Peptides against a protein of PDB entry 3HUF. Designs and how they scored, part 12

Target 1, 320 residues: chain A of PDB entry 3HUF
Amino acid sequence: MWIIEAEGDILKGKSRILFPGTYIVGRNVSDDSSHIQVISKSISKRHARFTILTPSEKDYFTGGPCEFEVKDLDTKFGTKVNEKVVGQNGDSYKEKDLKIQLGKCPFTINAYWRSMCIQFDNPEMLSQWASNLNLLGIPTGLRDSDATTHFVMNRQAGSSITVGTMYAFLKKTVIIDDSYLQYLSTVKESVIEDASLMPDALECFKNIIKNNDQFPSSPEDCINSLEGFSCAMLNTSSESHHLLELLGLRISTFMSLGDIDKELISKTDFVVLNNAVYDSEKISFPEGIFCLTIEQLWKIIIERNSRELISKEIERLKYA

## One batch from the design tools (peptide; made by RFdiffusion4, then SolubleMPNN)

Design b2_p21_2_s2
Fold by OpenDDE base, seed 3:
Structure b2_p21_2_s2 (fold): chain B 320 residues (1-320), chain A 21 residues (1-21)
Amino acid sequence: as target 1 above (320 residues)
Amino acid sequence: EEEEEEEEKKREKELELNNLE
């Protein structure tokens, strides 16, 4: 989201979130959803127009800012952004930091981009929330992204956490739920005067971890916990691969169970399968290798003695 | 930092005086 602050108390010492929309900036405007009052005699009554666009799909993957358009409203001394005079038709900016000088005012408005990109675990939740979040200037998507800051866990009572949730946790992404999204939807009016009123997702995250026994105390408890072990997996999910990498596993990939030869078995401690393959092919598993699902592996990893547990299961099948 | 803010406030006041003339 875009946040503005200013030097010399020209914004009354307040920070403000700018959501997608249009703002008239000037000395003689009243602060509201479409106006930003700036207090200096060097600033015109109506000085500039700021327009913030809704996030693009690209912004979800890059963590880039919503496009920030600045137009001077035919003022005597113009408007500058990053020491450059704004063009007569206005200019658009994709920089994360903007120093906006209004006329001859010695104090600048500082606009900075606070990155927030929300990944959803399922398309239904994305469909429900994407529009509202985009109107807050928050990029949303389903696919993994290096720009992802938050991950929405679906509260299905009694279900195991998904691979996406596991991976999001290990990546140190802030896991949130529908309660946080609901809270975000209510703050839009309150943050006009004070950007600090934006709810902290870390509180929601702490509550999720505390109330769900499927999470370890920290990602650090699981990261590299299986260092020195080797696994093979079906080349079907990039998230699953990245999850196993974060566990410190050496990973081999295969396309079918028939591709698991004696050489692969000799170098592999266990095989990781998706639930569908595990359930359908259980009778056809190669002899002498430990096969498990990611969910079964996760149940081992969250235990304090994960290395000992997995070693026992590997040994049990080698001597069986 | 406080001295720079006071100098900027002085410059702003001087600019205000020059724009009223």
Scores: peptide ipSAE 0.025, ipTM 0.585, DockQ to the pose 0.030
Fold by OpenDDE base, seed 1:
Structure b2_p21_2_s2 (fold): chain B 320 residues (1-320), chain A 21 residues (1-21)
Amino acid sequence: as target 1 above (320 residues)
Amino acid sequence: EEEEEEEEKKREKELELNNLE
């Protein structure tokens, strides 16, 4: 989201979130969803137009800002952005930091991008919320991205957490739910006066983790917890691979269970399978190797003695 | 979409008129 603040008292000492939309900026406008009052004798009654575009799909992957357009409204002294005069037709900016000078005002408006990108685990939830979140200047998507800051957990009572949720947790992504999304949708008008009124997802996250026994106390409890172990991975998602890497595992990949030879078994402590393969092939597992699902592995990882537990299971199956 | 563009054009014209004062 874009946040503006200003030097001196020209924004009345307040910060403001700018959502996608158009804003008239000037001395003689009233603060609302489409106007930004700036208090200076050196600023025109109506001085500039700011237009913030909705996020692009690219912005979800890059964590780039919503495009910020500035147009001078034919003022005597013009508008500058980052010490450059705004062109007659306006200019568009993708920089994360904008220093906006209105006319000869000695104080500048400082615009900065606060990155917020929400990943969804469920396509139905994305379909439900994407439009509203995009109108807040929040990029949304299903795929993992290095720019993701938040992850929407699907609340199904009594269901195991998904691999996506497990991975989001280990990546230190803030896990949120529908209650937080609902809360975000209600604050749009209130943050016009004070950007500090933007809801913090950390409280929601803390409550999710506290109330769900499928989460450890922190990601640090699980990161590299299986360092020194080796696994073989079959027909898992990219997220599954990255999850296993964050556990500190050495990973080998296979196309089929038939590719598991004696050499591989000698170098591998256990095999990680998806649920479909595990359920279908459980009768035909290679002898002398421990096979488990990611969900079964997660149940071990969240325990304080995870290394001892996994070692016992490996030993048990090598001697069976 | 068309109604939003017409409102934006009306706002732009009102802005141009107010900047001539």
Scores: peptide ipSAE 0.020, ipTM 0.458, DockQ to the pose 0.105
Fold by OpenDDE base, seed 2:
Structure b2_p21_2_s2 (fold): chain B 320 residues (1-320), chain A 21 residues (1-21)
Amino acid sequence: as target 1 above (320 residues)
Amino acid sequence: EEEEEEEEKKREKELELNNLE
C-alpha cells in the first residue's frame, strides 16, 4: 500500500494510506476518499492529481508498488517528483519512494510503498476476496511467491492443515483467515486519516496458532529438524518439495512407485507420498522402506522428539 | 538561495502556527 507523510505539518502531522483511486491534492480541498488537503501558502488551491492504479499480476510476484501517477493541474510553479519536473501530460512512477514537491513549498510529501501480498490456499476464497483486496492496493494470487507476506488458510473446523499452510508457516509468512480479511474491508475509510489504524495481522496469526494444535510453537522448531535424513517423493507439487527442503531433508524424486528400485531404497530413509497414492497403493508398497504422507510426516515433525520417532519407524521396517 | 529557503521555512512555520489558531 502507498503511505504518504510530510514534514512541516503540511499533512497535519498525520500519515495517510492511499488506496487505488484518484486524489485531488491542494490547499483548498477537504480531506476525503478523493482529496488530500495540504496546508501551505506555496501550494495552489488545486495543485496536483494523484492516481494510484490497482495492482498488476506482476506486482504479486515482485512485491512492487501499484503505479503512482502524478499530474500537475496547470499551476504556476509546477510539481516535481524526485527532483524532476512532472511533464505536461503527467508522469507515472514505479519507485518505492517518491519525494513530491508541490510548487515552491520547501516541505515535500514523502510517499513510500509498504509491501503486502496475499497468497490464498483456496481458489474459491481468492475468487471471493481478490477484487476487494485489489481495491486496497493488495496483490493476490494462488501460486507461491517470494513477495508473499500473508497467507490465507481456509478455516475448516476439524480438517487437517494443508501442505500450503504448512509451507507458509515454515516460510514465516503471516497466516491469516477470513476474519482478518473482513476486518481489512471495514477499516478502509478509517485509515484515510491515520495509517496506524491498519489492523495487525500478527494478532490474528497468534490466535490461529494458539487455537490449533496442528501448529508447532514456532517455525524454528521444525526447520532443519530432519537434517541428515533422506527421502524420496513423487514429483507432484513445488510446495511439497520446498516444505521437505525446509525440514533439512535430502530429496530424491520419482515419477511412479514402480520406479522405486533397490538402488533408491538403499539411499532413502523413507518415501513421502500424497494421500491419493498412499490410499490406493498401500498394499503394494515396496518391502523394506517406510512410506508416509506429508500429513503423517507433519504430525511427527510437530512432536518434540520427531527425530527419535522417525528413527524408530525406519528401524522397525529394516528389521522386519 | 539557502537563506531564502530558511526564510521561506520560517515564514511557513509562522503561517502554520497562524493557521492552527
Scores: peptide ipSAE 0.023, ipTM 0.571, DockQ to the pose 0.031
Fold by OpenDDE base, seed 5:
Structure b2_p21_2_s2 (fold): chain B 320 residues (1-320), chain A 21 residues (1-21)
Amino acid sequence: as target 1 above (320 residues)
Amino acid sequence: EEEEEEEEKKREKELELNNLE
């Protein structure tokens, strides 16, 4: 989200969130959803127009800012952004930091981008929330991205956490739920006067982890917990692969169960399968190898003695 | 010239502060 602040009390000592939309900036406007009052005698009554666009798909992957347009409203001394005079038709900016000078005012409005990118675990939840979140200047998507700051866990009571949720946790993404999204949607009016009123997702995350026994106490409890073990997996999911890498596993990939030969078995401690393959093909599993799902592996990983547990399972099947 | 510009900026800042009071 874009945040503005300024020196010299020209913004009354407050920071403000700018959501996607259009703002008239000047000395003789009243602060509201479409106006920004700036207190200086050097600033025109109506000085500039700020327009913030909704996030692009690219912004979800890069964590880049919503496009920020500035137009001077035919003022005597113009408007500058990052020491450059704004053109007659306005200019657009994708920099994360903007120093906006209005006329001869010695104090600048500083605009900075606070990155917030929300990944969703399922397309239904994304479809429900994407429009509202985009109107807050929050990029949204389904795919894994290095720019993701938050991950939406669907509150299905009694369901196991998904691979996406497991991976989001291990990569230290803040896990949130629909309650946090609802709260974000309601604060839009209050943050006009004070940007500090933006809700903290970390409290939501702490509550999720505390109330769900399927999470370890920290990502660090699981990261590299299986270092020295080797697995094979079906080459179907990038998130699954990255999850297994974060566990410290050496990973071999195969395309079908038929590709699991004696050589692969000799070099592999266990095989990781998706639920569909595990359930459908369990009768055709290769002899002499431990096969499990990611969900079954996760149940082992969240235990304090995960290495001992997995070792016992490997041994049990080698001697069976 | 740079010192004069800094003094002028300082005077402008002081004038602006006094105009906010």
Scores: peptide ipSAE 0.023, ipTM 0.547, DockQ to the pose 0.030

Design b2_p21_5_s3
Fold by OpenDDE base, seed 5:
Structure b2_p21_5_s3 (fold): chain B 320 residues (1-320), chain A 21 residues (1-21)
Amino acid sequence: as target 1 above (320 residues)
Amino acid sequence: SAAAKAAAAARAAANEEEADK
């Protein structure tokens, strides 16, 4: 989201969130959803127009800002952004930091981009929320991204957490739920005057983790917890691979259970399968190897004695 | 602070030119 603040008292000492939309900026406007009052005699009654675009798909992957357009409203002394005079037709900016000078005012409006990118593991929830979140200037998507700051967990009562949720947790992404998204949708008016009134997602996250026994106390309890073990996995998802890497596993990939030869078995402690393959091919598992799902592995790694539990299962099947 | 006084002086000087528009 874009946040503006200013030096001195020209913004009354307040920070403001700018959502996608159009704002008239000037001395003689009243603060509302489409106007920004700036207190200086050197600023025109209606000085500039700010236009913030909705996020692009690219912004989700890069964590880049919503495009920020500045137009001078035919003022006597013009408008500058980053010491450059704004062109007659307006200029668009993709920089994360903008110093906006209105006329001869000695104090600048400082606009900065606070990165927030929300990943969904569920396409139905993305379809439900994407429009509303984009109107808040929040990029959204399904695919893993290095720019992802928040992850929406699907609250199905009694279901195991998804691989996406597991991976988001280990990546130290802030896990949120639909209740937080609902709350975000209501704050638009309250944050006009004070950007600090934006709800803290960390409180929501802490509550999710505290109330769900499927999470360890911290990502650090699981990261590299399986260092020194080797696994083989079916080449199905990059997210599953990255999850296993974060556990400290050495990973071999295969395309089918038939590719698991005696050589691979000799170098592998266990095989990780997706649920569909595990359920369909349980009868055809290679002899002398421990096969489990990611969800079964997760149930082991959240235990305090995870290494001992895995070692016992490996030994049980090597000698069965 | 000296910086606050300088900023206030710069503001006062800039605010002598009232924006008519």
Scores: peptide ipSAE 0.036, ipTM 0.652, DockQ to the pose 0.084; fails the geometry check
Fold by OpenDDE base, seed 2:
Parts: C-alpha cells; sequence; structure tokens
Structure b2_p21_5_s3 (fold): chain B 320 residues (1-320), chain A 21 residues (1-21)
C-alpha cells in the first residue's frame, strides 16, 4: 500500500494510506476519499492529481508498488517528483519512495510503499477476496512468491492444515483467515486520516496458532529438525518439496514406486507420498521402508521429540 | 539549530508568496 507523510506539518502531522484511486491535492480542498488537503500558502488551491493504479500480476511476484501517477494541474510553479519536474501530461512512477514537491513549498510530501502480498491456499477464497484486496492496493495470487507477506489459511473446521499452510508457516509468513480479510474490507474510511489504524495481521496470526494444536510454537522448532535424514518423494507438489527442504531432509524424487530398488531402500530413511497414492498403493509398498503422507510427517515434526519418533518408526520397519 | 532557522525562514518566505494559481 502507498503511505504518504509530509514535512513541516503541511499534512497536519498525519500519515495517510492512498488506496487505488484518484486524489486531488491542494490548499483549498477538504480531506476525503478523493482529496488531500495540503496546508501551505505556496501550494495552489488545486495543485496536483495523484492516481494510484490497482496492483498488476507482476507486483504479486516482485512486491513492487502499485503504479503512482502524478499530474500537475497547470500550476504557476509546477510539481516535482524525486527532484524532476513532472511533465505536462503527467508522469508514472514505480519507485518505492517518492519525494513530491508542490510548487515552491519548502516541505515535501513523502510517499513510500509498504509491501503486502497475500497468497491464497485455494482458488475459491481468491475469487471471493481478490477484487476487494486489489482495491486496497494489495497484490493477490495462488502461486508461491518470494514477495508473499501473508497467507490465507482455508479454515475448514476439523480438517488438517494443508501443505500450503505448513509451508507458509515454515517460511515465516503471517498466516491469516477470512476474519482478518473481512476486517481489512471495513477499514478504508478509518485509515484516511491515520495510516496507523491499519489492522495488525500478527494478532490474527497469534490467535490462529494458539487455537490450533496442528501448529508448533515456532517455525524454528521445525526448520532443519530432520537434518541428516533422507527421503524419497513420490507424486507430491512443489510446495511439498520446499517444505521437506526446510525440514533439512535430503530429497530424492521419483515418478513411481517401481523406481525404488533395493539400493535406494538402503540409502533412504522413508518415502513421502500424497494421500491418493498412499491410500491406493499401501498394499504394494516396498518391504523394509517406512512410507507416510506429508500430513502424517507433519504430525510427527510438530512434536518436540520428532527425531526420536522418526528413528523409532524407521527401525520398526527395517527389522519387521 | 541552523536547520530550524532555515526552515523558519523558508516558512516565512513561503507564507508571503501566495500561490494565486
Amino acid sequence: as target 1 above (320 residues)
Amino acid sequence: SAAAKAAAAARAAANEEEADK
């Protein structure tokens, strides 16, 4: 989201969020959803137009800002952005920091990008919320992104957490739910005068973790907890691979259970399967190897003695 | 501070030149 603040009390000492939309900036406008009052005699009655575009798909992957357009409204002394005069037709900016000078005003408006990118675990939740979040200047998507700051957990009562949720937790993303998204949808008007009134997602996250025994106390309890073990991964997602890497596992990937020979069994501690393969092929598992699902592995990894539990299960099946 | 005096002088000068447009 774009946030503006200013020097010299020209914004009345307040910070403001600029959502996607158009704003008239000047001395003789009243603060509302489409106007920004700036208090200086050196600023025109109607000085500039700011236009914030909705986020692009690229912005979701890069964490880049919504495009910021500035147009001077035919003022005597013009408008500058980052010490450059704004062109007659206006200019567009993708920098994360903008120093906006209105006319001869000695104090600048400082615009800065606060990165927030929300990943969704399922397409149904994305379809429900994406439009509203994009109108807040928040990029949204389904795919994993290095720019992801928040992850929307699919809360089905009584279901196990998904692999996406497990991975988001280990990546130290802020896990949120539909209650937080609903709250974000209501704050548009309240944050116009005070950007600090933006709801803290960390409180939502703390409540999710405290009320769900499927989460460990911290990501650090799980990261590299299985260092020194080796697994074979069959018919799993890319997120499953990255999850197993964060556990410190050495991973081998295979196309079928038939690719697992006696040599591989001797070097592999366990096999990770998706639920469909586990349920259909459990009668055909190779002898002398521990096979489990990612969800079964997660139930072990959240325990304080995860290494001991895994070792005991490996030993039980090697000598059975 | 010199910066506070410069800001005060810039504020005074900026308060005299009303932007008509």
Scores: peptide ipSAE 0.036, ipTM 0.660, DockQ to the pose 0.085
Fold by OpenDDE base, seed 4:
Structure b2_p21_5_s3 (fold): chain B 320 residues (1-320), chain A 21 residues (1-21)
Amino acid sequence: as target 1 above (320 residues)
Amino acid sequence: SAAAKAAAAARAAANEEEADK
């Protein structure tokens, strides 16, 4: 989201979130959802227009800011952004930091992009929330992204956490839920004057982890916890592969269970399968190899003795 | 994506609100 601050109390010492939309900036406007009052005699009554666009799909993958347009409202001394005079038709900016100088005001408005990109695990949840979150200037998507800061866990009572949730946890993404999104959607009016009223996602995350026994105490408890072990997996999801890499596993990929030859078995401690293949092929598992699902593996790795549990299971099947 | 459609719709709505002022 865009946040503005200013030197010399020209914004009355307040930090303000700018959501997507149009703002008239000037000395003689009243602060509201479409106006930003700036307190300086050097600033025109109506000085500039700020227009913040809704996030693009590219912004979700790059963590780039919502496009920030600045137009001077035909003022005597113009408007500058990053020491450059704004063009007559306005200019658009994709920099994460903007120093906006209104006329001859000695103090600048500092706009900075606070990165928030929300990944959804479920397309239905994305469909419900994407519009509202985009109107807050928050990029949203389903795919893994290096720019992802938050991950929405779907609360299904009694279901195991998804691979996406497991991976989000291990990569230290802040896991949030629908309650956080609901609260985030309601603060729009309150944060006009105080950007600090934005809900703390880390508190939400801590509460999710504390109240769900399917999570370890920290990602660090699981990262590289299976270092030295080797697994084979079906070439399924990239998230599953990345999850297993974060566990410190050496990974071999195969296309079918029939590709599991004696050489692969000799180098592999266990085989990781998706639920559908595990359930359908359980009768046809290769002899002498430990096959499990990612969800079964997750239940082992969250235990304090995960390495011992895996070792015991591997040994049990090597001597059977 | 549903997100891309929502973003495009929100951009269109923001542009319409600017055109009516």
Scores: peptide ipSAE 0.034, ipTM 0.339, DockQ to the pose 0.025
Fold by OpenDDE base, seed 3:
Structure b2_p21_5_s3 (fold): chain B 320 residues (1-320), chain A 21 residues (1-21)
Amino acid sequence: as target 1 above (320 residues)
Amino acid sequence: SAAAKAAAAARAAANEEEADK
């Protein structure tokens, strides 16, 4: 989201969130969803137009800002952004930090990008929320992204957490739910005067983790917890691979259960499968190897004695 | 501080120049 602040009390000492939309900026406008009052005698009654675009698909992967357009409204002394005069037709900016000078005003408006990028675990929830979140200047998507700051957990009562949720937790993404998204939808008017009224996702996250026994106390309890072990996995998802890497596992990949030869078995402590392959192929598992699902592995790694539990299970099947 | 004097001078100058437009 874009946040603006200013020196010299020209914004009345307040910070403001700018959502996607158009704003008239000047001395003689009233603060609302489309106007920004700036208090200086050196600023025109109607000085500039700010236009913030909705997020692009690229912004979801890069964590880049919503495009910020500035147009001078034919003022005597013009408008500058980052010491450069704004062109006659307006200019567009993708920098994360903008110093906006209105005319000869000795105080600048400082615009900065606060990164917020929400990944969804399922397409149905993305379809439900994407439009509203994009109108808040929040990029959204399904695919893994290094720019992801928040992850929406699907509340399925009585189901195990998904691989996506597990990975989001281990990569230290803030896990949120539909209750936080609903809360975000209510703040749009209140944050016009005070950007600090934006709800803290960490409170939602703490409540999710505290009330769900499927999570460890912290990501640090699980990161590298299986260091020194080796696994083989079916090449099904990059997310599953990255999850196993964060556990500290040495990973070998295979394309089918038929590719699990004696050499692979000799170098591998266990095989990780997805639920569909595990359920369909359980009768055809290679002899002398421990096969489990990611969800079964997760149940082991959240235990305090995870290394002892996995070792006992590997030993049990090597001598069976 | 020199910064506080500069800010006070900038505020004084900003109070004298009225933007006509």
Scores: peptide ipSAE 0.036, ipTM 0.651, DockQ to the pose 0.040

